# Peptides against a protein of PDB entry 3J47: the designs that were tried, part 47

Target 1, 121 residues: chain A of PDB entry 3J47
Amino acid sequence: IRLTNQLKSLKGLQSKLKDVVEYLDKVINKELPINHTILGKLQDVFNLLPNLGTPDDDEIDVENHDRINISNNLQKALTVKTNDELMVIYISNLVRSIIAFDDLIENKIQNKKIQEQRVKD
Target 2, 69 residues: chain B of PDB entry 3J47
Amino acid sequence: YEEKEESNLAATKSMVKIAEQYSKRIEEEKELTEEELKTRYVGRQDPKKHLSETADETLENNIVSVLTA

## One batch from the design tools (peptide; made by RFdiffusion4, then SolubleMPNN)

Design b2_p14_6_s2
Fold by OpenDDE base, seed 1:
Structure b2_p14_6_s2 (fold): chain B 121 residues (1-121), chain C 69 residues (1-69), chain A 14 residues (1-14)
Amino acid sequence: as target 1 above (121 residues)
Amino acid sequence: as target 2 above (69 residues)
Amino acid sequence: NEFVKKALELEKKL
């Protein structure tokens, strides 16, 4: 359910972004007037996106370290965090799989001993 | 879309809490494995079964955490 | 089950 909702939200964002690009192309071609309301909302979205490309503003507020993949430099740090989280999850799944496997082996050994006793009786 | 964004934000905050709980769950899993080893030597079947069940529950919780990530 | 097959292979190694 959660993954499906995230995927649907991402698809909705992608569709909206495509509509904005198509609108901008029509404005450049002088086919439609600029919709200032859509442009203002788009600018607000871009300002909320971590700065992709300008190296000059020194105020990297160190405190927002923890949130996944927003814009290339922050995106890189967040990719690293996501990778670390996935690694921890992978290791835990491996450990649990090993424990479950050990239990299966012990159960099999016990079953074999029970069968050997039944053959001797 | 907005309801899903709010759900994703709540899920991300839950992931941080899950990471802390995960460290604790790994320790609980190790303790259980030691009890299974002890039970293997003592010949008592009951503690081994309980360990297996708890390891399975820990595994299920991490799989759900991965799927929610 | 694949898990039981893997368990059987590990048991043969022990």
Scores: peptide ipSAE 0.466, ipTM 0.839, DockQ to the pose 0.006; fails the geometry check
Fold by OpenDDE base, seed 2:
Structure b2_p14_6_s2 (fold): chain B 121 residues (1-121), chain C 69 residues (1-69), chain A 14 residues (1-14)
Amino acid sequence: as target 1 above (121 residues)
Amino acid sequence: as target 2 above (69 residues)
Amino acid sequence: NEFVKKALELEKKL
């Protein structure tokens, strides 16, 4: 369910982006008049979009490390956060696998002891 | 789309909560392993099985969390 | 599986 909702949101975003690109192409080709209101909203959306474009503004204000993921630094920090989460999940899975393995070993040892007792009887 | 964005934000908040729960689950998993270690001394099959099942459930929950991330 | 082999070796040490 959650994955399906995420996929649907992503598809919707992709469709909207495609519509925007198509609109921009039509404006560039002078097929449509420049709607300043649409451009303003689009510009706001692009400004709200992580600043994918310019690497230059170095001001790493340290405290917002968790939230400053919105721009390129934000996207990078989201990527880092996602990577950290994935790492935690990986370690977790590894630990669970080790525990499950230890249990399997113990079960096997017990089964062997039971078999050895049955052979002695 | 808005509902899904809200769902994604809720999922992200849930993921932070899952990380905290994960730390707690690791501790619970350790406790179960300790119980298994104790059960090795007591020779009862039942606690070991329960530990194994809990470890498996913990693993499944982590896998689902990864897939949801 | 190598993982199962390692398991078996660990079991032999216990």
Scores: peptide ipSAE 0.461, ipTM 0.841, DockQ to the pose 0.006; fails the geometry check
Fold by OpenDDE base, seed 4:
Formats: C-alpha cells, sequence, structure tokens
Structure b2_p14_6_s2 (fold): chain B 121 residues (1-121), chain C 69 residues (1-69), chain A 14 residues (1-14)
C-alpha cells in the first residue's frame, strides 16, 4: 500500500513536471500567454526544491551548507541515507534469515534424533 | 496525490524512526541468537523457539520497513 | 517459504 502511494506520488510529480515542460515550450514558441499564477507556483516549488546546481558562494555557514550541500548532498546524503537505511534493512533481513535458518537446522537435527530414537525402540 | 505525499512524508519520518528501531531490532536479534546458543547448551526447546519467533517477527518488520521505504 | 526450502536443502547436506 505505502509503496503504491509513493509510486503514485512520483508518477503524479512526473506528469506535472511534463505538463510544465510542455507549457514552457509553448510559451517559448509564443503559442500561449505566460500564466503568471502557474509560473509563480512553479517558482515557489523550485525555490522549495533543493537547488540542484548553482556552484556559487562557498562562504555560507556550515549548518546551511550542510543543509544546501545537503540539498545536492541531501539528495546525495538523502540518497546515501536512503541507501544506508536500505542497506541496514537488507543486513537485518539477512541476519534474520540466518537466525531463522539456524533454528530450522536445529529443529531438523532434533527431529532426526527423535526419529533415530523411535527406530531404536 | 496529496494523500500520497502526506503518506510519503510520514513514510520518511517513519524511515528515520525505523533506522532507530532497526538498531534496536538488530540488538533484539542478537539477543535471540545468544538465547539460541544458550538453548543448545541447556537442552531447553522453549527459549530457542521464542528466539526464533522474535527473529521472524523482526524479519517481518524489516521487510515491511523495506517495502514502506 | 523459499527461505525455509533453502534451509531444508542446506540441512539435507549436513
Amino acid sequence: as target 1 above (121 residues)
Amino acid sequence: as target 2 above (69 residues)
Amino acid sequence: NEFVKKALELEKKL
């Protein structure tokens, strides 16, 4: 359910981005007047989007540079954090699988011992 | 879309909480393995079974967390 | 579960 909602949100965002690109192309081609309200909302969305790709001004405070570098680096560090979270989940799943396997082996060894005792009786 | 965005935001917050819970779940899993090792020496099936059940529950919770990520 | 099947196969080798 949750993954399906995330996929639907991503698909919705992708569709909206496509509509924006198509709208911008039409405006560039002078086929449609600039809708200032849509552009304003898009600008607000882009301003809320972590700025992917202005390399200017290394001097902004380490906490915000850790949050804006954490913006490309937060997409990279959210990608790294998401990868780390996924890795941690993967490792946990492996460890749980190993434990479950060890328990199955022990259960089988016990069952074999019980069968060997029953055959001797 | 908004409900899913809210669900994704809640999912991301839940992922942070899941990372903390994951560390705790790994510790719970280690405790289970230690109890299993102890049960091999003591010959008592019950602690080992409880360990296996808790490991399985922990695995299920991690799978759900991965599927939710 | 496939994990249980793999476990059972590994146990058959032991």
Scores: peptide ipSAE 0.489, ipTM 0.851, DockQ to the pose 0.007; fails the geometry check
Fold by OpenDDE base, seed 3:
Structure b2_p14_6_s2 (fold): chain B 121 residues (1-121), chain C 69 residues (1-69), chain A 14 residues (1-14)
Amino acid sequence: as target 1 above (121 residues)
Amino acid sequence: as target 2 above (69 residues)
Amino acid sequence: NEFVKKALELEKKL
C-alpha cells in the first residue's frame, strides 16, 4: 500500500512537471500568452527546488539537505543519500534473511531430533 | 495528487523515523537471536519461536521501509 | 542436500 501511494505521488509529480514543460514550450513558441499565475506558481516551485547545479566549477557547498529527487548537484548528494538508504535497507534484508535461515536450520535439526527419538521409542 | 503528496511527505518523514527504528530493530533482532541461542540450551521451543517471529517482523518492516523509500 | 548438510553441521558446531 505505501509503495503504491508513493509511486502514484511520483507519477502525479511527473505528469504535472510534464504539463509545466509543455506550457513553457508553448509560451516560448508564442502559441500561448504568458499566464502570470502559472508562472508565479512555477517560480515558487523553482525556488523550492534546490538549485539545479549549473555545471560551472564553483565549489558551492550546497548545504546537505538530504531530499532525494529534484536538482542535479543536490541530485548527486541526494543520489548518495538514496544509495546509502538503499544500502542500509539491503543490509537489513540480508540480516533478516540470515536470521530466518538460522531459524529454519534450527527447526530442521529439532525436527530431526524429534524423529530420531520417535524411532528409538 | 495533493493527498498523495502529503502521504509521500509523511512516508519520507516515516522513513527517517524508520531508519532510527531500524537501528532499534537490529538490536531487537540480535536479542531474538540471543534468546534463540538461550532456547537451544533450555530445550524450550517457545523462546526460539518468539525470537524467529520477531526477526521476521523486523525483516518485514525493513522490506516495507525499502519499498517506501 | 549438501548445503542443508553443511548448515546442519555448522549448527552442530555452534
Scores: peptide ipSAE 0.426, ipTM 0.830, DockQ to the pose 0.006

Design b2_p14_6_s3
Fold by OpenDDE base, seed 3:
Structure b2_p14_6_s3 (fold): chain B 121 residues (1-121), chain C 69 residues (1-69), chain A 14 residues (1-14)
Amino acid sequence: as target 1 above (121 residues)
Amino acid sequence: as target 2 above (69 residues)
Amino acid sequence: NEAVEEALKLEEEL
C-alpha cells in the first residue's frame, strides 16, 4: 500500500512537472500569455525547493542542519541526515532479524526434540 | 496525491519518534530474549512465542519505517 | 487558458 502510494505520488509529480515544462515552453514561444498566478505559484514552489541549480554563495544559515530531503546543497546536508536515519533503521532491522533468527533456531530445536520423542513412542 | 504527501509527512515525524522508540525497542527485545532464556529453562512455550511475535512486529515496523523514509 | 485548465485537472487528480 505505502509503496503504491509513493509511486502514484511520484507519477503525479512527474506528470505535473511535465505539464509545467510544456507550459513554460509555450510561454517562451509566445503561444500563451504569461499567467501571473501560475507563475507565482511556480515561483513559490521553486523558492520552497532548496536551490537545485545555482549555488549562489549566500549564507546557508547553519541552523537548518536537522531538516529532511530537498535539493542539492541543502540536499547534501539533508542527505547526511537521511543517511543517518537510514543507518539507524538498518541497524534496527539487523537486530530484529538476529532476534527472529535466534527464535527460529530455538523453535527448530524444540521441533526436533518433539520429533525424537514421537519416534521413541 | 495530497493524502500521500500527508502520509509521508506523518511517517517522517514518526521516524524521529521511532529513533527514540528504537532504543526502547532494543531494550524490550533484550528483555524478551531474557524471558525466552528463562522460558527455555522452564520448558514453557508461550513466553517464547510471544517474544518471537514481538520481534517480528518490531522488524515489520522497522521495514515500514525504511520504506517510508 | 488551456494550460490553466490542464493544471486544474491535475490538481483535482492529486
Scores: peptide ipSAE 0.405, ipTM 0.806, DockQ to the pose 0.059
Fold by OpenDDE base, seed 1:
Structure b2_p14_6_s3 (fold): chain B 121 residues (1-121), chain C 69 residues (1-69), chain A 14 residues (1-14)
Amino acid sequence: as target 1 above (121 residues)
Amino acid sequence: as target 2 above (69 residues)
Amino acid sequence: NEAVEEALKLEEEL
């Protein structure tokens, strides 16, 4: 159930992302006026999206660089926060796995002792 | 989509709570490990089983937290 | 989860 819901959300996000890209392309081509509300929401989404690798293309002009840098810094900060949360979750899962493994080892040791006692009887 | 969003939102709220609970769960896990160690010495299966069960529950909760993250 | 929630909010806004 949970995985299915996650997949559905991801599919919805993918569809929306496609629509956003199409909208941005139309805006760039001056086919549609810039909707500030949509752009603001898109910026919010981009701020929430971990910086998917900005393609290294050097040539985006300097004046947009500062605003992009602020957006990148916010995205970086959000990415760091998300990474920290993911790290905590990962460590937690690792710790649980270790405990489960320790219990498994102990169970095996106990089973071995029981078998050894049965062989002596 | 809305049902999934509600599930994700609930999961996110749960993650914040899980982060707080995680610190507590780590301590509970340590206590369980001590009980397991004691059970290994005493040869009584019951405390060891309880420790194992609590560790499993802690693991399950972490997995759910990761999946909700 | 937060990123998913944000993405979902974006989806609701679109």
Scores: peptide ipSAE 0.493, ipTM 0.838, DockQ to the pose 0.068; fails the geometry check
Fold by OpenDDE base, seed 2:
Structure b2_p14_6_s3 (fold): chain B 121 residues (1-121), chain C 69 residues (1-69), chain A 14 residues (1-14)
Amino acid sequence: as target 1 above (121 residues)
Amino acid sequence: as target 2 above (69 residues)
Amino acid sequence: NEAVEEALKLEEEL
């Protein structure tokens, strides 16, 4: 569920970014006048979502290198911190898997002991 | 889209909390392993089962954290 | 909040 929601959000963002690029290309080619209303709304969206990786956000030195960003571009800027967090999560998963494996081994040993007792009876 | 955005925001907040709780989770995992070892020696299934369940819960939480990241 | 709502409306229209 969560992964599906994140993927849907990312797809929505990608579609919107594509539309913005297409619009900007038309403006650059003088095919359409600059729609100030669209640009204003887009700016408002960017002001509310500063981590939406627009090409302009790639130039912003994000002072907060220590926070995980949802945006891939911001993740690139915060790659070190993101990598550290991912590493911690990976290690934690590995440790949990080891514990679960140890428990499985113990359960098998107990089951064997129970079977051996039943054969002796 | 909104539901996914809310989920992503919640996930990001959870990642910060996970980073803070990481050390605590590692210690809890070690305690569970010790209880499992004790259960092997004493032959008590109940503490071992509890340890296994806690390890599984810890694993699930880490997986959710990875998916959030 | 309003800008987020506007962004959401735009995403629905996309």
Scores: peptide ipSAE 0.461, ipTM 0.813, DockQ to the pose 0.081; fails the geometry check
Fold by OpenDDE base, seed 4:
Structure b2_p14_6_s3 (fold): chain B 121 residues (1-121), chain C 69 residues (1-69), chain A 14 residues (1-14)
Amino acid sequence: as target 1 above (121 residues)
Amino acid sequence: as target 2 above (69 residues)
Amino acid sequence: NEAVEEALKLEEEL
């Protein structure tokens, strides 16, 4: 359910981004007049989007790594964070699987001992 | 979309909590393995069973966390 | 936060 909702949100964002790109292409091609209101809203979105474009050296503040949404560099950093989280989950699952396997082996050894005792009786 | 965004926000908050819980779960899992090792030597079945149960619970919680993430 | 809310409003209008 949660993953499906996240995928739906991502798909919605992707669709909206595509619509914005298509609109910008139409404006560039002079197929549509420049709508100043839409352009203003887009500028506001771009101003709220951390600077996607400038590769400038400034200190990638470690703090904003959590928000998946906003910027390709931030998205790369967020992808790294998401990868780290997935890695932690993977390691945890492996460790749990190992413990469960150890318990299974112990249960099997105990069952074998019980059977050997029953055969001696 | 809004319900999904709200669910994603809740999932993200849950993921942060899961990361903290994950560190704790790894520690709990190590404790379970140590108790199992001790129980193999001492021949007491009860501590090993408890360790196994706690490891299983830790695994289930991690799976739920992965599914939530 | 405001930009996200504005983007959300734009999604609702769409």
Scores: peptide ipSAE 0.434, ipTM 0.816, DockQ to the pose 0.119; fails the geometry check

Design b2_p14_7_s1
Fold by OpenDDE base, seed 4:
Structure b2_p14_7_s1 (fold): chain B 121 residues (1-121), chain C 69 residues (1-69), chain A 14 residues (1-14)
Amino acid sequence: as target 1 above (121 residues)
Amino acid sequence: as target 2 above (69 residues)
Amino acid sequence: SELEKLALELAKLL
């Protein structure tokens, strides 16, 4: 279920990105006016998706670069936050694992002591 | 797709809540470790077992959080 | 970094 939902979301995002690219191409070609609603939705998608391929710094034209840079900075900040959250989760899992191992070791020691006592009896 | 988006949004909100809970879980894990140490010293198996169980619960919750992320 | 410090402290307790 979870993997399927993730795949569906990814497919949906891919489709949306394709639609945006197609729309942007039409706008560049002056076939359609700039649709602010689509741009707003795209911005929302970018805000929700922190690390979607930062277009390599090289190809983004300078004027769009500032607004994209602000969006990229926010995305970077969100990405950093997401990374920090993932790190916290990872560390927490490690800590829990270590505690579980400590308990297992103690249980093993206790079991060994019980067996030694049984052999003496 | 919409249902998945809603699920992802809920999961993201849950992740934020989980991060807060994670800090609390870390503290709970520490308490369990102290209880285990005390149990080892006193030779009482019961407190140590309780600490181990709490640590396991904390690990399970973290794993679920990672799987949800 | 702070989280890592907490993890290290926890590891020391262990």
Scores: peptide ipSAE 0.437, ipTM 0.846, DockQ to the pose 0.010; fails the geometry check
Fold by OpenDDE base, seed 3:
Structure b2_p14_7_s1 (fold): chain B 121 residues (1-121), chain C 69 residues (1-69), chain A 14 residues (1-14)
Amino acid sequence: as target 1 above (121 residues)
Amino acid sequence: as target 2 above (69 residues)
Amino acid sequence: SELEKLALELAKLL
């Protein structure tokens, strides 16, 4: 459920971005007037988005490491942080899995001992 | 979409909380393993079961954390 | 590395 909601949100954002691109293309082609309201909202969204440096500015060390893989330059540092977080979660899951397996093995050993005792009796 | 956005915001807040809980969950998992070891020694199934249950809960929480990330 | 250490420590308990 939670993952599905995140995916839906991402899909919604993607669709909105696509609509904006299509709108911008139509404005460039002089087919439609610029919808100032949509553009303003998009600008606000871009201002809230970490400055995804244009690919040309090679050197700006993406200072803000912490946020999710949204866009390219800040995205790279954010990607690293997200990757590290995912690794931690993965390792934690592995550890829990190992513990669960250990318990299963112990239960199996106990069950075998109980069965062996019953056969002797 | 709006409901999902709100859910994502809640998920992000949950990630921060998960980071804090992660350390606690690791400790809880260790305690379960210790209880399992003790149960092996004492011969009572109950402590081992409790350890197993706590390990499972820790695993589930980690899975939810991964799914939230 | 710290997480790996914790995992290793947990593995030692097992």
Scores: peptide ipSAE 0.463, ipTM 0.848, DockQ to the pose 0.009
Fold by OpenDDE base, seed 5:
Structure b2_p14_7_s1 (fold): chain B 121 residues (1-121), chain C 69 residues (1-69), chain A 14 residues (1-14)
Amino acid sequence: as target 1 above (121 residues)
Amino acid sequence: as target 2 above (69 residues)
Amino acid sequence: SELEKLALELAKLL
């Protein structure tokens, strides 16, 4: 069930990303007006998917820079928030792993003591 | 897709709640570690087992959180 | 940093 849901989610994301790319291409080509609602949804998707490669900043023309900078700052802030969340999760997992290892070591020591006692009897 | 978006939104809200719960879990883990230390000196197996179980539950919850994120 | 501090405290307890 969980794997199936993840696969379905990934497939849906892939389809949505394709639709977004197609929409963005049409907007760039001036075939469609810029829809702010779609851009907002796209930003939300990017905020939910932090590791989607930063589009290379190089070629975007100077005039639209201010709105793009606000979008980039929001995107950066959301990326930072996501990174912090991932860091918390990572540290939590590390701590749990250390506790689990400590318990394993103690259990192993106890088992060895029990075996040594059985050999003496 | 809409259900998944709602699930992701719920998961994000849950992540914020998880961060708060994480602080509580850290405290619970500390208490368990103290019990293990006490059990190691007193030779009583039961507190150590309880600590290990609580640590495992905490680990499981973090793994579920990572998988939901 | 605060999270790291908590992790370090947990590591000291272990």
Scores: peptide ipSAE 0.434, ipTM 0.834, DockQ to the pose 0.010
Fold by OpenDDE base, seed 2:
Structure b2_p14_7_s1 (fold): chain B 121 residues (1-121), chain C 69 residues (1-69), chain A 14 residues (1-14)
Amino acid sequence: as target 1 above (121 residues)
Amino acid sequence: as target 2 above (69 residues)
Amino acid sequence: SELEKLALELAKLL
């Protein structure tokens, strides 16, 4: 469910971004007037996005320590840290799965013992 | 789209807490494993069940963390 | 990582 929602949001953002690019191309070609409302919203989005430029070395180090922000250039710098975190999560999931599997095996063994006792009675 | 965006924001906020709680969850999982081992020897199902429940909760939290990452 | 070490320890208990 969560992954599907994230993918839907990302697809929606991608579609909107494509529409904005197409609109900007038409404005540059003087085919359509500038929609100030759309441009204002786009500017607000850009202001909320981490600097997509070459991040200053100082910003890379600070963000690598605190927050995994998904931005293309910053994401490239944060990719190593993100990969380490994902590896930890993956290993943790495997361990939990192994524990759950062990409990399942034990439950099956107990059920088998109970059935064997009932056959002897 | 808005519901998914809200879910992604909540997931991102959860990631920070997950890093801190991860160590606690690992310890809880270890404790349950010891309880399961004791239950195997004593033949008591209750400690094993508790271990299984904690392991499942830990697994669910890790899955949520992977989905958020 | 420390977290990976803890996970390995849990796996050994199993």
Scores: peptide ipSAE 0.500, ipTM 0.852, DockQ to the pose 0.009; fails the geometry check

Design b2_p14_8_s1 (from b2_p14_8, 6 letters changed)
Fold by OpenDDE base, seed 5:
Structure b2_p14_8_s1 (fold): chain B 121 residues (1-121), chain C 69 residues (1-69), chain A 14 residues (1-14)
Amino acid sequence: as target 1 above (121 residues)
Amino acid sequence: as target 2 above (69 residues)
Amino acid sequence: SKEEKLKEFRKLLS
């Protein structure tokens, strides 16, 4: 469910971005006047988006590292963070699987011993 | 989309919490393994079953965390 | 079920 919601959100964003690109193309081609309201909203969106291009500037807002979808350089850092988190989860799952496997082996050994004792009786 | 975004944000917060709980879960898993080892020596099946169940629960929680990420 | 998985694992160990 959560993954599905994330995917839906991403698809929605993709659709909106596509619409923006189409609009911008029409403006470039002088087919439509520049809608200042749309441009203003886009500017607001870009301002809210971490500056993807310039690595230099100030506040590496630590909080935004968890969001997978942010653009390339910050996206790279975020991608690295996401990869690290996924690696941790993967390792955790492996450890749990190993423990569960060990328990299963032990249970099997015990069951065999019980069966052998029953056959001897 | 907004609802999904909110859900994703909540999931991210949950992941942070999961990361904190992960260390605790690892310790709990170790304790269960020790109990299983003790159960092997004592020959009692009940403690081993409990350990196995706890390990499974820990695994399930990790899987949910992965799905949230 | 979890129990079925356990049974399968036991079969594999056997």
Scores: peptide ipSAE 0.451, ipTM 0.825, DockQ to the pose 0.011; fails the geometry check
Fold by OpenDDE base, seed 2:
Structure b2_p14_8_s1 (fold): chain B 121 residues (1-121), chain C 69 residues (1-69), chain A 14 residues (1-14)
Amino acid sequence: as target 1 above (121 residues)
Amino acid sequence: as target 2 above (69 residues)
Amino acid sequence: SKEEKLKEFRKLLS
């Protein structure tokens, strides 16, 4: 049940991400006007999401030593840190799910063997 | 700013420690899985249960670490 | 709270 719910949640997230990508592509292609509310929500999501950005994006902000950039760099660094932490948590949860799944498979195999033995008796 | 930097450094160090603990937990989980596999072959349920329990404990610790982060 | 989240997690593991 839990694994199924997690899969469902993941599928929902995937669908939503796909919709976001499609929206962004349409905005880039000027097919749709920029919706500031959607962009704001996306920014909030990205702020909540660990920086999925490649570490190479960190180099771009280092060159401009302006005070505003320092604050942005700090926010970026915090976001990266948060992202790393979230990644660790995600991987940990994934590993736990795999172990739980393995246990479920084993239990299923055992139950099947027990049923087969009962039918033979 | 200095206090925030110090806090960030401490948090980073904590994260490294958590990563190390996670790696160790993964290894423990692998060992449990191997024992479970061996138990499947031997037909002994007890080692499998122990492996599962250790895996659950590892997962719980990871979840707690994530929640405390 | 973090404690509530932990309790929920434990509940999910049970």
Scores: peptide ipSAE 0.490, ipTM 0.822, DockQ to the pose 0.034; fails the geometry check
Fold by OpenDDE base, seed 3:
Structure b2_p14_8_s1 (fold): chain B 121 residues (1-121), chain C 69 residues (1-69), chain A 14 residues (1-14)
Amino acid sequence: as target 1 above (121 residues)
Amino acid sequence: as target 2 above (69 residues)
Amino acid sequence: SKEEKLKEFRKLLS
């Protein structure tokens, strides 16, 4: 369920990004007036999103190179943090699995002993 | 999408709490294992079963935490 | 004993 929700969220983001691209294309083609409110919200979303380097599009003026580098560094830092958290969860799962396995083995041993006793009887 | 974003934010906050709970869960798991060890010495099957069930619950919680992360 | 449990574990795995 959680993975499905995450996948759905990613798909939603992808769809939204596609809609934004289509909107921008229409604005470039002068088919629709620039909605400043939508652009402002998109800018806010892009500012909140770690600027995953889509390399191609924006003629980002030279002055923004420092901001892009900072954003990339922030994204890398967030990625590292996420990786660390995943690692902790992974280790925890392994520990739990080991404990569960040990208990299963013990249960199997007990069951086998009970069966052997029943056969002797 | 907003609901998912809120869910992700809640999950992230939960992950921080999970990290703290993880340390506690590890300790609880150790205690359960110790109880199983004690039960093995006492020869009572019931404590062993309880320890196994607690270990399984701990695993499930960890899996859910991983899925949330 | 711990050793007996280990032997039993091995038997369950066999």
Scores: peptide ipSAE 0.395, ipTM 0.822, DockQ to the pose 0.008; fails the geometry check
Fold by OpenDDE base, seed 4:
Structure b2_p14_8_s1 (fold): chain B 121 residues (1-121), chain C 69 residues (1-69), chain A 14 residues (1-14)
Amino acid sequence: as target 1 above (121 residues)
Amino acid sequence: as target 2 above (69 residues)
Amino acid sequence: SKEEKLKEFRKLLS
């Protein structure tokens, strides 16, 4: 249940990150005005939840507009950092879960062997 | 621009460090799993339990790290 | 909360 919840949370974060990337792309393409509120909320979300899902989307070279670029670049850098951190945490959790499962399987096998020995006795 | 570059560089360095720490934690977890495997072969429940507990602790630390990150 | 999630994880591991 917990691992599933973590995975679900990660998926949700990934989806949100994708939405952010799409928004940023639209802003870069001047299709949409910069929504500072969205950016602020996104920053808050990234600060709260390391965005593990899309490391690749953080490489968006925000070329031209200097001042907005600094804030956007900082936000992007923070987003990338958050994603990387979340990814590391996710992988680590997966690895720990796998180890825990392996131990459970081993314990189960041992218990079965003990039961088989008891039946033979 | 220079300040941003420096900040990005610092962030990148921090990420590399985190990645290295993660890799080290993964390796430590693998070692614990190997010890559990060895314990399974010896048939002693206690070493296996210890390995499992250590693996769980490693996972917990990773989870905490992710949650605190 | 993160803390609650951590507690739940610990419960799963116990």
Scores: peptide ipSAE 0.516, ipTM 0.829, DockQ to the pose 0.026; fails the geometry check

